# Ledger of designs, part 8: peptides against a protein of PDB entry 5LHZ

Target 1, 78 residues: chain A of PDB entry 5LHZ
Amino acid sequence: QLLKSVFVKNVGWATQLTSGAVWVQFNDGSQLVVQAGVSSISYTSPNGQTTRYGENEKLPDYIKQKLQCLSSILLMFS

## One batch from the design tools (peptide)

Design b1_p13_2_s4 (made by RFdiffusion4, then SolubleMPNN; from b1_p13_2, 5 letters changed)
Fold by OpenDDE base, seed 4:
Structure b1_p13_2_s4 (fold): chain B 78 residues (1-78), chain A 13 residues (1-13)
Amino acid sequence: as target 1 above (78 residues)
Amino acid sequence: LISEIRSLLASLP
């Protein structure tokens, strides 16, 4: 279930879920789902493929960019 | 970076 959705100009939508996760839907059609109690993140590419990334693995640059964007969004929530 | 995100999430109200 959704708690709060925020429109982020030139980025997309960020939504807090009742699960404690944050779901970001980017304008390019990709998505990120992150949760404090989970050691991995979920990335869905525009073609619908979902990949999980752990804390100890190297991330593609485009994923890092999305995460940096998410970091900025989370700061706004605080 | 993921750890950073998780820390920020943990601080959310």
Scores: peptide ipSAE 0.475, ipTM 0.881, DockQ to the pose 0.803
Fold by OpenDDE base, seed 3:
Structure b1_p13_2_s4 (fold): chain B 78 residues (1-78), chain A 13 residues (1-13)
Amino acid sequence: as target 1 above (78 residues)
Amino acid sequence: LISEIRSLLASLP
C-alpha cells in the first residue's frame, strides 16, 4: 500500500510504501525501489528490465546518479 | 552509497 507520494520536479514521483520501501518513478521511465532491512536495491530500466544490486558491487554511473537523487529525496522526507 | 540510502530510509517515520 501507498503511504505518501510526492512529485519531484525534473525527477519524477517518489512514493513511500507501507512495507517500508521507497519507490521512485523517474521521468526517463526507470524506477528504483529501496527498502530498509534489505541489502539490495531494485532498478527497473525503461524497457522493463529489473536488476537487483547489492551493497558491495560496482554500480553503473547512471545508477549512482539516481541513488544520489534518491538520497536528496529521502532527506526531504525526513 | 546503498548502505547510506538504507540508513536514511530506516530513519523515516
Scores: peptide ipSAE 0.475, ipTM 0.881, DockQ to the pose 0.842
Fold by OpenDDE base, seed 1:
Structure b1_p13_2_s4 (fold): chain B 78 residues (1-78), chain A 13 residues (1-13)
Amino acid sequence: as target 1 above (78 residues)
Amino acid sequence: LISEIRSLLASLP
């Protein structure tokens, strides 16, 4: 279930879920799902391919950029 | 970076 959805200008939509996850839908068609208590994140590319990334693996730059964006968004939720 | 994001999530109300 959705708790709260926030429109982020020039980024997309960020939604907090009752599960404790945050779901970001970017304007480029990609998506991120991050959740406390889960050691991996889920990234879905614009073509619909989903990949899980762990905390200790090398991340593509475009993933890092979106995570940095998410960090800024989370500050808005507080 | 992922761990940092997870820490921020844990602090959300």
Scores: peptide ipSAE 0.475, ipTM 0.881, DockQ to the pose 0.843
Fold by OpenDDE base, seed 5:
Structure b1_p13_2_s4 (fold): chain B 78 residues (1-78), chain A 13 residues (1-13)
Amino acid sequence: as target 1 above (78 residues)
Amino acid sequence: LISEIRSLLASLP
């Protein structure tokens, strides 16, 4: 279930789920899902491929950039 | 970075 969705200018939409996850749908067609209590994050590319990244993995720069954006969004939720 | 995100999530209502 969706709890709250916010429009983020020049970024996309961010949605908080009842599961404790936050789902970001970026304007470029990619998506990020981060979940409380889960040690990995989920990235979906514009072509629909989904990859999970753990905390000890080296991340592509484009993923890091989106995570930094997400960090700013999460601060707005609090 | 992921750990930072998880910490922020844990603080959300």
Scores: peptide ipSAE 0.473, ipTM 0.881, DockQ to the pose 0.751

## One batch from the design tools (peptide)

Design b1_p14_1 (made by RFdiffusion4)
Fold by OpenDDE base, seed 3:
Structure b1_p14_1 (fold): chain B 78 residues (1-78), chain A 14 residues (1-14)
Amino acid sequence: as target 1 above (78 residues)
Amino acid sequence: SLSSLHTKVQSFLS
């Protein structure tokens, strides 16, 4: 279930889920999901391919950039 | 919590 969905200018939409996850849908069609209690994050590319990354894995730069954006979004929700 | 999520994201960026 969805708790709250907010429009973020020049980014896309960010949604809090009742599961404790935050779901970001970026303007380029990619998506990120970060969930409390889960050690990995989920990235979905614009073509719909989903990849999970662990905390100690090396991340592509484009994903790091999106995580930086997500970090800012989380601060806005606080 | 949102705080724990923020900490998690920061860990991925470290």
Scores: peptide ipSAE 0.676, ipTM 0.923, DockQ to the pose 0.792
Fold by OpenDDE base, seed 2:
Structure b1_p14_1 (fold): chain B 78 residues (1-78), chain A 14 residues (1-14)
Amino acid sequence: as target 1 above (78 residues)
Amino acid sequence: SLSSLHTKVQSFLS
């Protein structure tokens, strides 16, 4: 279930789920999901491929940039 | 919580 969805200018939509996850749907068609209690994050590329990254993995720069956006969004939800 | 999520994201960025 959805708790809250917000439109973020020049980013996309961000949704807080009752599951404890935050789901960002970026304007470029990619998606990022971060879930409480889960050690990995999920990135879905515009072509629909989903990759999970662990906390100690090296991330592509474009993923880091999107995580930085997500970080700002999380503060906005609080 | 949102706080724990924020901490997690920051960890990925470190």
Scores: peptide ipSAE 0.676, ipTM 0.923, DockQ to the pose 0.803
Fold by OpenDDE base, seed 1:
Structure b1_p14_1 (fold): chain B 78 residues (1-78), chain A 14 residues (1-14)
Amino acid sequence: as target 1 above (78 residues)
Amino acid sequence: SLSSLHTKVQSFLS
């Protein structure tokens, strides 16, 4: 279930789920999911391919950029 | 919580 969805200018939509996850749908068609109690993050590329990354993995720069954006969004929700 | 999620994201960026 959705708790709330927020439109973020020049970014896309960010949704807080009752599961404890935050789901960002970026304007480029990619998606990012970060969830409480889960040790990995989920990234879905615009073509629909999903990859999970662990905390100790080296991330592609484009994913780091989106995580930084997510960090800012989380501050908005608080 | 949102706070814990923020901490998690920061850990991924470190």
Scores: peptide ipSAE 0.673, ipTM 0.922, DockQ to the pose 0.781
Fold by OpenDDE base, seed 4:
Structure b1_p14_1 (fold): chain B 78 residues (1-78), chain A 14 residues (1-14)
Amino acid sequence: as target 1 above (78 residues)
Amino acid sequence: SLSSLHTKVQSFLS
């Protein structure tokens, strides 16, 4: 279930879920999900391929950039 | 919480 969805200029949409997750739908068609209590993050590319990343593995730079964007969004929600 | 999510994201970036 959705708690709140906000439009983020030049980024896309960010949604809080009742599950404790935050779901970002980026303008490029990609998606990022970060879930409370889960040790991995989920990235979906524009072509629909989903990849999960653990905290200890090296991330592609484009994923880091999107995570940094998400970090900023989380601060905006607070 | 949003705070815990922020901490988690920062951990991935460090």
Scores: peptide ipSAE 0.675, ipTM 0.923, DockQ to the pose 0.800

Design b1_p14_1_s3 (made by RFdiffusion4, then SolubleMPNN; from b1_p14_1, 6 letters changed)
Fold by OpenDDE base, seed 1:
Structure b1_p14_1_s3 (fold): chain B 78 residues (1-78), chain A 14 residues (1-14)
Amino acid sequence: as target 1 above (78 residues)
Amino acid sequence: MIEKLLQKVQSFLS
């Protein structure tokens, strides 16, 4: 269930879910999900392939960039 | 909840 969806200029849409997750749908068609109580994050590429990353894994630079973007969004929401 | 998510994201970026 959706709690709130916010349009973020030059980024896409950020949605807060009742599950405790935030779901970002980027303009490039990729998606990022970060969920409370889950030790991994999920990234979905524009082609629909989903990859989960653990906290101790080395992240691709493009994932880091999107996470940094998400961090900025979360700071604005807090 | 947002604070918990922020902490998680920051841990991934550390």
Scores: peptide ipSAE 0.706, ipTM 0.929, DockQ to the pose 0.805
Fold by OpenDDE base, seed 4:
Structure b1_p14_1_s3 (fold): chain B 78 residues (1-78), chain A 14 residues (1-14)
Amino acid sequence: as target 1 above (78 residues)
Amino acid sequence: MIEKLLQKVQSFLS
């Protein structure tokens, strides 16, 4: 269930879920989900392929960039 | 909840 959705200029949409997750839908068609209580993050490519990354796992640079963007969004929500 | 998520994201970026 959706709690709150915000439009982020030049990024896409960020949605806070009642599950304790934040779901970002980027303009490039990719998606990122970060959820409280879950040790991994979920990235979905524009083609719809989903990959989960653990906290100690080396991340691709493009994922790091999107996480940095998400960090900025979270600060925006706070 | 947002604070927890921010902490999580920052840990991934550390």
Scores: peptide ipSAE 0.709, ipTM 0.930, DockQ to the pose 0.803
Fold by OpenDDE base, seed 5:
Structure b1_p14_1_s3 (fold): chain B 78 residues (1-78), chain A 14 residues (1-14)
Amino acid sequence: as target 1 above (78 residues)
Amino acid sequence: MIEKLLQKVQSFLS
């Protein structure tokens, strides 16, 4: 279930889920899902392909950029 | 919850 969804200027939508996850839908059509208690993050490309990344593996630069954006969003919510 | 998520994201970026 959705707990709260907010519009983020120049980014897209950020949604807090009752599961303990945050779901960001970026304007470029990509998505990130990050959940507490889960060792991986989920990235979905604009074409709908989903990839999970572990905390110890190398991330593509474009994903790092989106994670940095997510970090800023989370700081706004804190 | 948000604080835990923030720590997690930061760990991925470190």
Scores: peptide ipSAE 0.709, ipTM 0.930, DockQ to the pose 0.848
Fold by OpenDDE base, seed 3:
Parts: structure tokens; C-alpha cells; sequence
Structure b1_p14_1_s3 (fold): chain B 78 residues (1-78), chain A 14 residues (1-14)
């Protein structure tokens, strides 16, 4: 379930879920989901392919950029 | 909860 959605200029929408997870829908059509208690993060490409990444895994640069953006969003929520 | 998520994201970027 959705708890709250926030529009982020030049980024997209960030939604807090009742599960505690944060779901970001980027303007490029990609998505990122981060949830406490789960050792991986979920990235969905614009074509709908979902990939999970572990903390010690080598990340593509475009994923790092989106995570940095998410970090900024989370700081605003804190 | 947000603090936990922030820590997680930052750990992925460290």
C-alpha cells in the first residue's frame, strides 16, 4: 500500500510504502526500491526488467547516480 | 525507518 507520494522536480516521484520501503519512479521510466531489513536493492529498467543488487556487488554508474539521488531524497524525509 | 534506508543507501555508495 502507498503511504505518501512526493513529487521531486527533475527526478520523478518518491513514494513511501506502508512496508517501510521507499519507491522512486524516475522520469526516464526506471524505478528503484529500497527496503529496510533486505540486503539488496531493486532496480527496474525502463523496459521493465528488474535486477537486484547486493551491497558488495559492482554497480553500474547509472545505478550509483540514482542511488545518490535517492540519498538526497531520503535526507529530505528525515 | 528513513534513517535505516539512508544508512543502507550510503553503504551501497561507500
Amino acid sequence: as target 1 above (78 residues)
Amino acid sequence: MIEKLLQKVQSFLS
Scores: peptide ipSAE 0.707, ipTM 0.929, DockQ to the pose 0.787

Design b1_p14_1_s4 (made by RFdiffusion4, then SolubleMPNN; from b1_p14_1, 6 letters changed)
Fold by OpenDDE base, seed 3:
Structure b1_p14_1_s4 (fold): chain B 78 residues (1-78), chain A 14 residues (1-14)
Amino acid sequence: as target 1 above (78 residues)
Amino acid sequence: QIQKLLDKVQSFLS
């Protein structure tokens, strides 16, 4: 279930879920989901392919950039 | 809960 959605200029929409997860829908059509208690993060490409990444895994640069953006968004929710 | 997410994201970026 959705708890709250906020529009982030030049980024997209960020939604806090009742599960405690944060779901970001980027303007480029990609998505990122981060949830407490789960050791991986979920990235969905614009074509709908979903990939899960672990903490010790080598991340593509575009994923790192989106995670940095997510960090800024999370600070707004705090 | 947000702090947990912040810590997680930072861990992925470190």
Scores: peptide ipSAE 0.734, ipTM 0.935, DockQ to the pose 0.775
Fold by OpenDDE base, seed 1:
Structure b1_p14_1_s4 (fold): chain B 78 residues (1-78), chain A 14 residues (1-14)
Amino acid sequence: as target 1 above (78 residues)
Amino acid sequence: QIQKLLDKVQSFLS
């Protein structure tokens, strides 16, 4: 269930879910999900492939960039 | 919930 969806200029849409997750749908067609109580994050590429990353894994730079963007969005939500 | 998510993201970026 959705709590709130906001449009973010030059980024896409960010949605807060009742599950405690935040779901970002980027303009490039990729998606990122970060969820409370889950030790991994989920990235979906534009082609629909989903990859989960653990906290101790080395992240691709493009994922780090999107996470940094998400961090900025989360600060706006607070 | 937002703070928990912030902490999580920060952990991944550390």
Scores: peptide ipSAE 0.733, ipTM 0.935, DockQ to the pose 0.797
Fold by OpenDDE base, seed 5:
Structure b1_p14_1_s4 (fold): chain B 78 residues (1-78), chain A 14 residues (1-14)
Amino acid sequence: as target 1 above (78 residues)
Amino acid sequence: QIQKLLDKVQSFLS
């Protein structure tokens, strides 16, 4: 279930879920899901393909950029 | 919960 959904200028939509996850839908059609207690993050490409990344593996630069953006969004929610 | 998420994301970026 959705707890709160906010529009983020020049980014897209960010939604906090009752599960404790945060779901970001970027303007380019990609998505990120991050959840406490889960050792991986979820990235969905614009074509709908989802990939999970562990905290000890190398991330593509474009995902690092989106994670940095997510950090800024999370600070807005705090 | 937000702080836990922040810590997690920073861990991925470190």
Scores: peptide ipSAE 0.734, ipTM 0.935, DockQ to the pose 0.877
Fold by OpenDDE base, seed 2:
Structure b1_p14_1_s4 (fold): chain B 78 residues (1-78), chain A 14 residues (1-14)
Amino acid sequence: as target 1 above (78 residues)
Amino acid sequence: QIQKLLDKVQSFLS
């Protein structure tokens, strides 16, 4: 369930869920989900393909960029 | 919860 959704200029929408997750829907159509208590993150490409990454995996640069953006968004929620 | 997420994201970026 949704707790709070915020519009982030030039980024998209970020939603905090009651589950402890944050769900970002980027303007390019991609999505990112980060969940407290879960060791992996979920990335969905614009074409709908979803990939989960573990903490010890090498991430593509474009995902690192989105995670950095997410970090900034999380600071907005705090 | 937010701090947990921040720590997680930072871990992925480090």
Scores: peptide ipSAE 0.734, ipTM 0.935, DockQ to the pose 0.791

Design b1_p14_2 (made by RFdiffusion4)
Fold by OpenDDE base, seed 3:
Structure b1_p14_2 (fold): chain B 78 residues (1-78), chain A 14 residues (1-14)
Amino acid sequence: as target 1 above (78 residues)
Amino acid sequence: SMIDHIRDQLKSLS
């Protein structure tokens, strides 16, 4: 279930879920889901392919960029 | 790590 959604200019939408996860829908059609109690993140490419990444593996640059963006977005929820 | 940092931020929202 959705708890709170915010529009982020030039980025997309960020939604806090009742599960505690944050779901970002980027303008480029990609999606990112992060949850505090889960050791991995979920990234969905514009074509719908989903990949999970752990915190101890090398991340693609575009994932790093989106994580940095998410970090900034989370400030909007506080 | 970046993921760990984000997860820490999420904890503050709970």
Scores: peptide ipSAE 0.556, ipTM 0.889, DockQ to the pose 0.855
Fold by OpenDDE base, seed 5:
Parts: structure tokens; sequence; C-alpha cells
Structure b1_p14_2 (fold): chain B 78 residues (1-78), chain A 14 residues (1-14)
């Protein structure tokens, strides 16, 4: 269930879910899902391939950039 | 970590 969706200029859409997750749909067609009670994040590439990343593993630079963007988005929600 | 930071931010929104 969707709680709130916000348009983020030059980024895409960010949606807060009733589950406690945040779902970001980037303009490049990729997606991120992050949830407080889950130890991993979910990244979906534009071709639909999904990869989960744990908190202690090395992240690709493009994932780091999207997470940094998400951090800024979350500040807007608060 | 970066992921931990994001998750902590998310907790504060709940």
Amino acid sequence: as target 1 above (78 residues)
Amino acid sequence: SMIDHIRDQLKSLS
C-alpha cells in the first residue's frame, strides 16, 4: 500500500509504503527499495534484473550515488 | 555503512 509519492526533479519518484519501505523509481529506469527492518537493499536495473546488497559488502559506484541521492530525498520527507 | 545510514534515516520517518 502506498502512503505518499513525491516527484523529485532530475531524479524520479519516491514513494513511502505502509510496510515502512521507501521505493525510488529513477529516471534512468532503475529502482531502489530500502526498509528499516531489513538488512539489505534491493536494486533493480533498467532491464528488470534485481540485486540485493548487504550493509557490509562493497557497492558499485552507481549504487552509492543512488543511495546518496536517496539520503537527500529522505531528508525531504522529514 | 551507507546502507545503515539510509536505514537509520528511514527509522526516524516511521
Scores: peptide ipSAE 0.556, ipTM 0.888, DockQ to the pose 0.825
Fold by OpenDDE base, seed 4:
Structure b1_p14_2 (fold): chain B 78 residues (1-78), chain A 14 residues (1-14)
Amino acid sequence: as target 1 above (78 residues)
Amino acid sequence: SMIDHIRDQLKSLS
């Protein structure tokens, strides 16, 4: 279930889930799901392909950029 | 890491 959704200008929507995860739906059609207690993040490309990334693996730059964006978004939830 | 940082931020929201 959804707890809280916020609109982020020029980015998209960010939603906090009852599971503890945060789900970001970017304007480019991609999605990012991150959850404490889960060692990987989930990225879904605009074409719907989902990839899991571990916390200790090398991340593509575009993923890093979205994670940095997410970090800023999380400040809006606090 | 970036993921660790975000996970830490998430912990603060719970």
Scores: peptide ipSAE 0.557, ipTM 0.889, DockQ to the pose 0.809
Fold by OpenDDE base, seed 2:
Structure b1_p14_2 (fold): chain B 78 residues (1-78), chain A 14 residues (1-14)
Amino acid sequence: as target 1 above (78 residues)
Amino acid sequence: SMIDHIRDQLKSLS
């Protein structure tokens, strides 16, 4: 279930789930899911392909950018 | 790592 959804200008929507996850739906059609206690993140590309990334692997620049964006979004939730 | 940082932020919100 959804706890809270916020519209983020020039980014998209960020939703806090009852599971403890945060789900971001970006304007470019991609999605990112991050959850406390889970060692990987989930990225879904605009074409619908989903990839999981671990904390110790080299990340593509576009993933890094979205993570930095998410970091800023989470500050808004505080 | 970036992912670790994000997870730490999530923990602080729960």
Scores: peptide ipSAE 0.555, ipTM 0.888, DockQ to the pose 0.865

Design b1_p14_2_s1 (made by RFdiffusion4, then SolubleMPNN; from b1_p14_2, 6 letters changed)
Fold by OpenDDE base, seed 5:
Structure b1_p14_2_s1 (fold): chain B 78 residues (1-78), chain A 14 residues (1-14)
Amino acid sequence: as target 1 above (78 residues)
Amino acid sequence: SIISEIRNMLKELS
């Protein structure tokens, strides 16, 4: 279930789930899902393809940029 | 890593 959804200007929507996950829907149609108890994050491209990335693997620059954006969003939630 | 940092931030929100 959804706990809270916030609109982030020039980014998209960020939603906290009761599971502890945070779901970000970016304006470009991509999505990120992160969760404290899971060692990987999921990225969904605008075409709907989902890829999981582990915390020790090399990330594409566009993923890094979105994760940096997410870190700023999480800071706002606190 | 950035993923590890984000995961740690999530723990603070829970």
Scores: peptide ipSAE 0.565, ipTM 0.893, DockQ to the pose 0.818
Fold by OpenDDE base, seed 4:
Structure b1_p14_2_s1 (fold): chain B 78 residues (1-78), chain A 14 residues (1-14)
Amino acid sequence: as target 1 above (78 residues)
Amino acid sequence: SIISEIRNMLKELS
């Protein structure tokens, strides 16, 4: 279930879920789901392909950029 | 890592 959703200018929508996860829907059609209790993140590309990334693996630059964006977004929820 | 940083931030929100 959705707990809180915020519109982020030039980025998209960010939603806090009752599960504790944060779900970002980017304007480019990609999505990112992160949760404190889960060691991996979920990224869905604009074509709908979903990939999970762990904390210790190399991340594509575009994923890093999305995560950096997410860190800024999280400040909006605090 | 960036993921660990994000997870730490999430913990602060929970």
Scores: peptide ipSAE 0.566, ipTM 0.893, DockQ to the pose 0.838
Fold by OpenDDE base, seed 3:
Structure b1_p14_2_s1 (fold): chain B 78 residues (1-78), chain A 14 residues (1-14)
Amino acid sequence: as target 1 above (78 residues)
Amino acid sequence: SIISEIRNMLKELS
């Protein structure tokens, strides 16, 4: 299931899955999963609560910030 | 590529 995992300093771990998803495990204990072909993203808070966000809804600032991080992390994959 | 598709999705969600 795991294709590639990279350590990202001051961020956490980012893993590319064979499913085509990217899974980020942040140092703060939160997680983010994004997958091509899926119109929503999943965010898991440190307490384990998972929320899905669609492309047409207002996102919390901290989600936007983590998405910005993910954009930069994608440069680490080829 | 999958990465390109994800990047596009990220742009839409940002």
Scores: peptide ipSAE 0.449, ipTM 0.843, DockQ to the pose 0.156
Fold by OpenDDE base, seed 1:
Structure b1_p14_2_s1 (fold): chain B 78 residues (1-78), chain A 14 residues (1-14)
Amino acid sequence: as target 1 above (78 residues)
Amino acid sequence: SIISEIRNMLKELS
């Protein structure tokens, strides 16, 4: 279930879920899901393929960029 | 890591 959704110009939508997760739907069709109680993040590519990334593994640059964007978005939620 | 930082930020929102 959704708690709060915010539109982010030139990025997409960010939604806080009742589970504690944050779900970002990017304009390019990709998605990120992050949750405090889960040690990995979920990235879904525009073609629908989902990949989990752990805290200590090397991330593709495009994932890092989206995470940095998410970091900025989370500041807006506060 | 950036993931850890984001997860910490999420904890503050909960």
Scores: peptide ipSAE 0.565, ipTM 0.893, DockQ to the pose 0.816

Design b1_p14_2_s2 (made by RFdiffusion4, then SolubleMPNN; from b1_p14_2, 6 letters changed)
Fold by OpenDDE base, seed 5:
Structure b1_p14_2_s2 (fold): chain B 78 residues (1-78), chain A 14 residues (1-14)
Amino acid sequence: as target 1 above (78 residues)
Amino acid sequence: SIISEIRELLKKLS
C-alpha cells in the first residue's frame, strides 16, 4: 500500500510504501524498488524486464546513476 | 556500496 508519493522534477515519481520499500518511477520508463530489510535492489527496464542486484556485485553505470539519484531523494524524505 | 548506503537511509526513513 502507498504511504506517500512525491513528484521529483526531471526524475519522475518516488513513492514510499507501507512495507518500508521505496518505489521510483523514472521518466524514461524504468523503475527502482529498494527496501531496508532486503539486501538486493530491483530494477525494471522500460520494456518490463526486472533484474535484482546485490549490494556487493558490479552495477551497470546507468543503474549507479539512478541509485545516486535515489540517494538524493531519500535524503529529501528524511 | 551505494546499495548499502541506500539501505541505511531507508532505515532512518522507517
Scores: peptide ipSAE 0.491, ipTM 0.877, DockQ to the pose 0.809
Fold by OpenDDE base, seed 4:
Structure b1_p14_2_s2 (fold): chain B 78 residues (1-78), chain A 14 residues (1-14)
Amino acid sequence: as target 1 above (78 residues)
Amino acid sequence: SIISEIRELLKKLS
């Protein structure tokens, strides 16, 4: 279930889920799902392909950029 | 790592 959704200008939508996850839907059609109790993140590309990344693996730069964006969003939630 | 930082931020929201 959804707890809270916020519109982020020039980024997209960010939603906090009852599961504790945060789901970001970017304007480019990609998505990120992150959760404190899970060591990996989920990235879905605009074409719908989903990839999970662990916290200790090398990340593509575009993923890093979106995670940095997510960090700023999370600060908005706090 | 960025992911670990994200996870720490999420913990604060819990």
Scores: peptide ipSAE 0.490, ipTM 0.876, DockQ to the pose 0.812
Fold by OpenDDE base, seed 3:
Structure b1_p14_2_s2 (fold): chain B 78 residues (1-78), chain A 14 residues (1-14)
Amino acid sequence: as target 1 above (78 residues)
Amino acid sequence: SIISEIRELLKKLS
């Protein structure tokens, strides 16, 4: 279930779920889901393929950039 | 918190 959604200019939409997860839908069609207590993040590419990344593995630069963006977005929910 | 976890991840990736 959705708790709160915010529009982020030039980025997309960020939604806080009742589960505690944060779901970002980027303008490029990709998606990112992060949740407290979970050691991995979920990234969905524009073509719908989902990959989970752990905190101890090397991430693609575009994933890092989206996480940096997410970090800033999370302040909007605080 | 999620914010803390994300920031920690970013720190590790920097």
Scores: peptide ipSAE 0.381, ipTM 0.835, DockQ to the pose 0.102
Fold by OpenDDE base, seed 2:
Structure b1_p14_2_s2 (fold): chain B 78 residues (1-78), chain A 14 residues (1-14)
Amino acid sequence: as target 1 above (78 residues)
Amino acid sequence: SIISEIRELLKKLS
């Protein structure tokens, strides 16, 4: 279930789920799902392909950029 | 890492 959804200008929508996850739907059609207690994040590309990335993994720049955006969003939630 | 930093932020929201 959804707890709270916020519209983030020039980014997309960010939703906090009752599961503890945060789900971001970016304007480019990609998605991120992150959750406390889970050591990996889930990225879904605009074509629908989903990839999980671990915290010690070398990340593509576009993933890092989206994660930085997410970091800023989470600060807004606080 | 950025992922670990995000996880820490999530802890503060739950």
Scores: peptide ipSAE 0.489, ipTM 0.876, DockQ to the pose 0.801

